# Peptides against a protein of PDB entry 5EIB, part 67

Target 1, 366 residues: chain A of PDB entry 5EIB
Amino acid sequence: VDLEPGTMDSVRSGPFGQIFRPDNFVFGQSGAGNNWAKGHYTEGAELVDSVLDVVRKESESCDCLQGFQLTHSLGGGTGSGMGTLLISKIREEYPDRIMNTFSVMPSPKVSDTVVEPYNATLSVHQLVENTDETYCIDNEALYDICFRTLKLTTPTYGDLNHLVSATMSGVTTCLRFPGQLNADLRKLAVNMVPFPRLHFFMPGFAPLTSRGSQQYRALTVPELTQQMFDSKNMMAACDPRHGRYLTVAAIFRGRMSMKEVDEQMLNVQNKNSSYFVEWIPNNVKTAVCDIPPRGLKMSATFIGNSTAIQELFKRISEQFTAMFRRKAFLHWYTGEGMDEMEFTEAESNMNDLVSEYQQYQDATAD
Target 2, 366 residues: chain A of PDB entry 5EIB as posed
Amino acid sequence: VDLEPGTMDSVRSGPFGQIFRPDNFVFGQSGAGNNWAKGHYTEGAELVDSVLDVVRKESESCDCLQGFQLTHSLGGGTGSGMGTLLISKIREEYPDRIMNTFSVMPSPKVSDTVVEPYNATLSVHQLVENTDETYSIDNEALYDICFRTLKLTTPTYGDLNHLVSATMSGVTTCLRFPGQLNADLRKLAVNMVPFPRLHFFMPGFAPLTSRGSQQYRALTVPELTQQMFDSKNMMAACDPRHGRYLTVAAIFRGRMSMKEVDEQMLNVQNKNSSYFVEWIPNNVKTAVCDIPPRGLKMSATFIGNSTAIQELFKRISEQFTAMFRRKAFLHWYTGEGMDEMEFTEAESNMNDLVSEYQQYQDATAD

## One batch from the design tools (peptide; made by RFdiffusion4, then SolubleMPNN)

Design b1_p12_5_s1 (from b1_p12_5, 7 letters changed)
Fold by OpenDDE base, seed 4:
Structure b1_p12_5_s1 (fold): chain B 366 residues (1-366), chain A 12 residues (1-12)
Amino acid sequence: as target 1 above (366 residues)
Amino acid sequence: MAKELQEARRAR
């Protein structure tokens, strides 16, 4: 789905374009112009029914519909505005199904789009209410990984999207291969989301290695385990040491000793015990899949539900507030039928979410 | 405290 036709042509002409049904390409002509309100109330609202018709048709063809997975950006107008409209409409029609998202958070290091903090804040407000599971894929973190870890001097969207694809492949491993922990979206939610509003995940992937170092690095279970819990490997720009893990899932892939995985996972938990809440028992889950990812002997994927995710929301809120106090570009949104109150409500709900994470961070077992 | 926070949220 896109509000621009050129994106659909790029997908269709891509190496995997033939895996998608032609009738499932739904697109507009005008785009959203990086405006959430165009995506949500105007251009996106004109297209949403055509998308819902396809969603219904594909849902009816499923033998066992678990839920929905959306991949979208929160900085743009289409992914943010139309994406959250679509989530709301699907939630209304399928209230008993899991809503899962891969939400790409904007960063000034990656994009010069000045209004991204508005689009992100308005989107987060919708995601808090209408999703069950949200993987926070932060362009800030992706850029920092590309630059610092991968040693790319000028990271491209292609480089960032490579990390996104590796992460998405990792977190979906248990859904794609039988006999794994969290084999369905609902079990993932039960294990990862102790509180309904606190459903924002910090993903991570290992190994992350520069091209020059790949030849010299032995992939071992201890190295994968250490790298997954390193703040520099988080796909969200948060330091887990500034918060507490509510829940963690680790997905190992490749031929390895389950005993060694369990030993290393126990060791890393014990080493980092101060960064876990003590009042959620058995809050770390581990899975091992014998099938490695393409081009690697082994990998590990991390999913963290941590109160440190508030650092990401605080960053967006600070950027939002700095712009909103000046009423900068508000006329672009109000001209599409939005009220200034919707901005204030979205900011308030995101600040409430931050406060909720802080309360659980500070909570004791008593 | 954690249980009270859980109960207060179930009541919303």
Scores: peptide ipSAE 0.036, ipTM 0.749, DockQ to the pose 0.029
Fold by OpenDDE base, seed 5:
Structure b1_p12_5_s1 (fold): chain B 366 residues (1-366), chain A 12 residues (1-12)
Amino acid sequence: as target 1 above (366 residues)
Amino acid sequence: MAKELQEARRAR
């Protein structure tokens, strides 16, 4: 789905364009112009019914529909505005199904679009209410991984999207292969989300190795475990050491010893015990899939529900507040039928979310 | 990347 036709042509001409049904390409002509309100109330609203018809048709063809998975950007008008409209409409029609998102967070280091803090804040407000699971993928963290860890001098969108695809492949491993932990979206939510609003995940992937060092690096379970918990391997620009893990899932792929995995996972928890909440028993879950990812002998994927994710929301909130106090560009949103009150409600709900994360960070086992 | 984004957004 896109509000621009050219994106669909790029997908169709791509190496996997033939895996999608031609009738499942729904697109507009005008785009969203990086405006959330244009994506949500005007251009997106004109297209949403055509998307819902496709969603219904594909849902009816499922023998066992678990839920929905959306991949979108929160900085752009289509991914943010129309994406959250679609989430809302799907949630209304399928209230008993899991809503899962891969939400790409905007960063001023990656994009010069001044209104991204508005689009992100308005999107986060919708995601808090209408999603069950959200993987927070920060373009800043992806850029820093590409530059610092992968030693890419000029990171491209192709390099960032490669990290996103590796992460998406990792976190969906248990859904794609039988007999794993979190074998369905609902089990993932039960294990990862102790409080309904606190469903924003910090993903990570290992190994992250520069092309020049790949040939010299032995992949071991201890090394994968250490890297998976390293702040430099997190795909959200938050330091887990500034918060506490509520829950963790670790997904190992490849031929390895389950005993060695369990030993290393216990060791890393004990070493980092101060960064876990004490009042959630058995809050670390581990899965091992014998099928490695393409091109690797083994990998580990990390899913963290950490109170440190508040750093990401605080960053967006600070940028939002600085613009909103000046009423900067508000007329572009109000001109598309949006009320200024919705900005204040979205800001309030995001600040409440930050306060909730802080409360659970400071909570002790009484 | 930022420049490519600006160019891609100016082309949208």
Scores: peptide ipSAE 0.000, ipTM 0.376, DockQ to the pose 0.023; fails the geometry check
Fold by OpenDDE base, seed 3:
Structure b1_p12_5_s1 (fold): chain B 366 residues (1-366), chain A 12 residues (1-12)
Amino acid sequence: as target 1 above (366 residues)
Amino acid sequence: MAKELQEARRAR
């Protein structure tokens, strides 16, 4: 789905364009112009019914519909505005189904789009209310991984999207292969989301290795485990050492010893025990799939529900507040039918979410 | 405290 035809043409002409049904390409002619309000109230609102018709058709074709997975950006107008409109409409029609998102967070290091803080804040407000599980994929973190870890001097969107793809493949492993932990979206939510509003995850992937260092690196369970818990491998720009893990899932892929995985997972928890809440028992879940990802002997994917995720929301909130106090670009949104109150409500809800994470960070077992 | 906070938030 897009409000711009050119993106759809790029997908169709791509190496995997043929995996999508032609009838499932729904697109507009006029893009959102990086405006959430165009995505949510005007251009996106005109297209949403056509998307919902496809969603209904595909849902009816499912033997057992678990829920929905949406991949979108929060910095742009289409992914943010129309994406959150679509989430809202799907939630209204399918209230008992899981809503899962892969939400790409904007970064000033990656994009020059000045209104990204508005689009992100307005989107987060919708995600807090209408999603059950949100993987926070932060362009800041992706850029830093590409530059620092992968040693890419000039990271491209292709390089960032490769990390996103690896992460998405990792977190969906349990859904795609039988007999795994978190074999369905609802089980994942039960294991990962102890509090309904606190459903934002920091994903991570291992191995992350520069091309020049690949030949010198052994892929071992201890190294995968160590990398997966390293703050530098988090796909969200948060330091887990500044918060506490509410819940963690680790998904190992490839031929490895279950015993060795369990030993390494216990060791990493014990070494990092101060970074876990003590009042949620058995809050780390581990899965092992014997099928490796393409091109790797083994991998590990991390899913963390951490109170450190508040750093991401604080960053967005600070940027939002700095713009909103100046009423910068507000006329672009109000001209599409938005009220200034909607900005204030979105800011308030995001600040409440930050306060909620902090309260659970500071909570004791008593 | 964590349980009380959890109950207080479920009541809102």
Scores: peptide ipSAE 0.030, ipTM 0.655, DockQ to the pose 0.029; fails the geometry check
Fold by OpenDDE base, seed 1:
Structure b1_p12_5_s1 (fold): chain B 366 residues (1-366), chain A 12 residues (1-12)
Amino acid sequence: as target 1 above (366 residues)
Amino acid sequence: MAKELQEARRAR
C-alpha cells in the first residue's frame, strides 16, 4: 500500500515483486507530502476502503488468521497517517485479532523532513491505543550501528533497510518455523506484554560485524549472547542500562547446543540482574531454531520490553514540543481537516506512556 | 507497589 505509485513500481520491479498478487497493490496518485493529516483524513481516507477490501479477501483465505502485521514509517505521511488509519479500521473490524507493527521511528540524522516529530507523535498516539505489539525500529539507532559497528562512513537507506530486514526475519522466526516458543502472535503478546499499553519493543540482531572484521570473527553462542545484550546492538536508540527489562525474548538460529544457549542466557541474566525487574518471574524466554538465516552459520535476535524505551519517546516529545510551541507548520495539518486539539492529546498520551514506563522502572516487589 | 500498579491498570 502506498499513496505514491513510484514506490509500488519499485516493489514490482524488485527481486521479489512476483511474490505479491497484482490485485494486492493498492496505491494513490497524489502522495501524502510527509503530512500525517493527508494520510489519515484526506488522501489516505479515500484509499482505505480499497485496502480493507483486499485485507478482507486475504483474511478469508487464511485457515487460521492470527492477526495482522504492518510495516510502516512514522516520519512520512503515508506510513504514519494512512498506516494508523488502517490499524484503526482493521482493529474495528477484527477486534479479537492481534495487531502487530514494525514501526520505523524518524531521526534527524537520517532525514531532514522537519515535520517528522508531528507525524511520529500523532502515530504513537494511535499505536498506544490500537496495537498489541510494536517493534520500535529507530533510524537513529540504525544509523549509529551502520556508522559505529559496521564502519560505514556514509550509511544509506539500503544499509539501514538491510538491518531492518535481518531484524524482521529474526523476530518472525518463531512464526515461520514449527515447534518454537512464541509460535503465534498471541503467545508472543502474552510473554512480552505484561501491561497492555507497554507493548513497544526494542529489537536487536547479532552478529553485527564490519566487512573488514567478518573474516576474523568466530560465531559462537557466547559472542552472540554478549552482542545481543549490548546497548550498541539495540535497534532502538535507548540504553537498557538506564531502565529495566520487563520481558525479553531471545531467538537463536543455526546448529548450536541448547545447553550452551541456556547456560549463556542464564549467565547474561545473572550478570545484568540489576537491569531486570525482580517482580516478573521467568521474564526471559529463549527459542532455538536449527535453520540459520541466509549467509550466516548462526544468529541471535533480541526482543526487549524495557522501560528504557522512554528515552526514544522523550526524544520525539522534545522535538514535537519545540515545534508545537511555535505553531510551526500546523496550517498544513489543520488545512486537511485536523483539529489542533489532537496534537495536544497525542502529546499528552505520549507523556503518559513515558510516565507509565518510569513507574514500572521504579516499582519494587513489595 | 507493582501489584497496585497492575491492578490500577486492569481497572482502566
Scores: peptide ipSAE 0.040, ipTM 0.774, DockQ to the pose 0.029; fails the geometry check

Design b1_p12_5_s2 (from b1_p12_5, 5 letters changed)
Fold by OpenDDE base, seed 4:
Structure b1_p12_5_s2 (fold): chain B 366 residues (1-366), chain A 12 residues (1-12)
Amino acid sequence: as target 1 above (366 residues)
Amino acid sequence: TAAELQAALRAR
């Protein structure tokens, strides 16, 4: 789905374009112009029913519909505005199904689009209310990984997207291969989301490899475990040491000793015990899949529900506030029928979320 | 405590 036709052509002409049904390409002509309001109330609203028709058709073809997975950006207008509109509409129609998202957070390091903080804040407001699970894929973190860890002097969207794809592949491993922990979206939610609003995940991946790099270092289980819990490997620009983990899932892929995995997972938990809440027992789950990702002998994928995620939301909030206090660019949104009150409500809800994370971070056992 | 916090948040 897109509000521009060119993206659909790129997907269709791509290496995997043929795996998608032609009738499932739904697109507009005008785009959203990086405006959440165009995505949500005007251009996107005109297209959403056509998307919903496809969603219904595909849902009806499912023997057992678990839920929905959306991949979208929060900095643009289409992914943010139309994406959240779509989430809302699907939630209304399928209230008992899991809503899962891969939400790409904007960063000034990656994009010069000035209004991204508005789009992100307005989107987060919707995600807090209408998703069950949200993987926070932060362009800030992706850029930093590319630049600092992968030593790419000028990270490209291709480099960032490589990390995104590796992460998405990792977190969906248990859904794609039988006999794994969190084998369905609902089980994942039960294990990862102790409180309904606190459903934003910090993903991480090891080993981190650049696109086209033949340097496939065969990592050991200890190295994978250490890297997976390292803040530098997080796809969200948060330091877990500045918060506490509510829940964690670790997915190992490749041929390895389960005993060794268990030992290393225990060791890392013990070493980092201060960074876990003590009042959620058994809050670390581990899965091992014998099938490695393509090109690697083994990998580890991290899913963390950490109160440190508030750092990401604070960053967006600060950027939002800096613009909103000056009423900068608001006319682009109000001209599409939005009220300034919606901005204030979105900011307030995101700040409430930050407060909730902080309160749970500071909470003690009974 | 976590329980008190949960109760307070549910009351909102």
Scores: peptide ipSAE 0.162, ipTM 0.852, DockQ to the pose 0.029
Fold by OpenDDE base, seed 2:
Structure b1_p12_5_s2 (fold): chain B 366 residues (1-366), chain A 12 residues (1-12)
Amino acid sequence: as target 1 above (366 residues)
Amino acid sequence: TAAELQAALRAR
């Protein structure tokens, strides 16, 4: 789905474009112009019913519909505005199904779009209310990983998207292969989301190695485990040492000893015990899949529900406040039918979320 | 405590 035809043409002409049904390409002509309001109330609103018709058709063809997975950006107008409109409409029609998102967070290091803080804040407000699970994929963290860890001098969107694709493949492993922990979206939610509003995840993937260092690096379970829990490996720009993990899932892929995995996972928990809440027992889950990802002998994917994620929301909030206090570019949104109250409500809800994370971070056992 | 906090947040 897109409000521009060119993006859809690019997907269709790509290496995997033929795997999608032609009728499932739904697109507009005008685009959103990086405006959440155009995505949500005008251009996107004109297209949403045609998307919902396709969603219904595909849902009816499912033997057992678990839920929905949306991949979108929060900095643009289409992914943010129309994406959250779709989430709302799907939630209304399928209230008992899981809503899962891969939400790309904007960063000034990657994009110069000045209104991204507005689009992100308005989107987060919707995600808090209408999603069950949200993977926070932060363009700032991706850029830093590409530059520092992968030693890419000038990271591209292609480089960032490679990390995203590897991570998405990792976190969906248990859904795609039989006999795994968290084999469905609902089980994942039960294990990862102890409190409904606190459903934002910090993802990570290992191994991440520069091309020049690949020949010198052994792929071992201890090394994967160590890298996966390293703050520099998080795909959200948060330091987990500044917060506490509520829950963690680790997905190992490849031929390895389950005993060794269990030992290393216990060791890392013990070493980092101060960074876990003590009042949620058995809050770390581990899965092992014998099938490695393509091109690797083994990998590990990390999913963390950490109170440190508040650092990401605080960054967006600070940027939002700096613009909103000056009413900068606000007329672009109000001209599409929005009220300033929608901005203040979204800001308030995101600040409440930050406060909730902090309160649980500081909470003690009963 | 976490239980008290949870109860308070649910009351909102």
Scores: peptide ipSAE 0.152, ipTM 0.848, DockQ to the pose 0.029
Fold by OpenDDE base, seed 3:
Structure b1_p12_5_s2 (fold): chain B 366 residues (1-366), chain A 12 residues (1-12)
Amino acid sequence: as target 1 above (366 residues)
Amino acid sequence: TAAELQAALRAR
């Protein structure tokens, strides 16, 4: 789905373009112009019914529909505005199904689009209310991984998207292979989301290795375990050491000893016990899939529900506030049918979310 | 406590 046709042509011409049904390509002509309001109230609103028709058709063809998975950016107008409109409409029609998102957070290091803080804040407001599970994929973190860890001097969208694809493949492993922990979206939500509003995940992937160091690095369970808990491997720009984990899931892939995995997972929890809340028992879940990802012997994917995620929302909020106080570019949004009050409500809800994370971070056992 | 906090947040 897009408000521009060019992305559809790129998918069709790609190596996997033929696996998608032609009728499932839904697109507009005008784009959103990086404006959330165009995506949500005008251009996106004109296209949303056509998308919903496809969603209904595909849902009816499912033997057992678990829910929906959306991949979108929060900095642009289409992914943010139309994406959140679509989430709202699907939630209304399928209230008993899981809404899962992969939400790409904007960064000034990656994009010069000045209104990204508005689009992100307005989107987060919708995600807090209408999603059950949101993987926060932060372009700030992706850029820093590419630059610092992978030693790429000029990271491209291709480099960032490679990390995104590895992470998405990792977190969906349990859904794609039988007999795994969190084998469905609802079980994942039960294990990962102890409080409904606190459903924003910090993903991570291991191994992350520069091309020059690949030949010297042994892929071992201890190394994967250490790396996936390292703040430098987090795909969200927050430091887990500045917060506490509410819940964690680790997904190992490849031929390895389950005993060794369990031992290393216990060791890393004990070493980092101060960074877990003590009042949620058994809050770390581990899965092992014998099938490695393509090109790797072994991998580990991390899913963290951490109160440190508030650092990401604080960054967006600070950028939003700096623009909104000046009333910069507001006429572009109000001209599409938005009220200025919607900005204030979105800011307030995001600040409330930050406050909730902080309160749980400071909470003690009974 | 976490239980008190959870109860307070559910009441909102």
Scores: peptide ipSAE 0.122, ipTM 0.825, DockQ to the pose 0.029
Fold by OpenDDE base, seed 1:
Structure b1_p12_5_s2 (fold): chain B 366 residues (1-366), chain A 12 residues (1-12)
Amino acid sequence: as target 1 above (366 residues)
Amino acid sequence: TAAELQAALRAR
């Protein structure tokens, strides 16, 4: 789905374009112009019914529909505005199904789009209310990984998207292969989301190795475990050491000893016990899939529900506030039928979310 | 406590 035809043509002409049904390409002509309100109230609203018709058709063809997965950006107008409109409409029609998202967070390091803080804040407001689980994929963190860890001098969108694809493949492993932990979206939510509003995940993938160091690095369970819990390896720009993990899932892929995995996972928890809440028992889950990702002997994928994620939301909130105080570009949103009160409500809800994370971070056992 | 916080948040 897109409000521009060029993106759909790119997907269709790509190496995997043939796996999608032609009738499932739903697109507009005008685009959203990086405006959330165009995506949510005007251009996106004109297209949403056509998308819902396809969603219904595909849902009816499922033997067992467990839920939905949306991949979108929060900095643009289509992914943010139309994406959150779709989430709302799908949730209304399928209230008993899981809503999962891969949400790409904007960063000034990656994009020069000035209104991204508005689009992101308005989107987060919708995600807090209308999703059950959201993977926070932060372009700032991706850029930093590409630059610092992968030693790429000038990271490209291709480099960032490679990290995204590896992460998405990793976190969906248990959904795609039988006999795994979190084998469905509902089980994942039960294990990862102890509090309904606190459903924003910090993902990570290992191994991440620069081209120059790949030949010298052994892939071992201890090394994967160490890298996966390293703050520099997080796909969200927050330091886990500044917060506490509510829940963690680790997915190992490849031929390895389950005993060794369990030992290393226990060791990393014990070494980092101060960064876990003590009042959620058995809050770390581990899965091992014997099938490695393509081109690797083994990998590990991290899913963290951490109170440190508030750093990401604080960054967006600060950028939002700096623009909103000046009423910068507000007329572009209000001109599309959006109420100015929605900005204040979105800001308030995101600040409430930050406060909730902080309160649980400071909470003690009974 | 976490239990008190959870109870307070559920009341909102």
Scores: peptide ipSAE 0.144, ipTM 0.848, DockQ to the pose 0.029

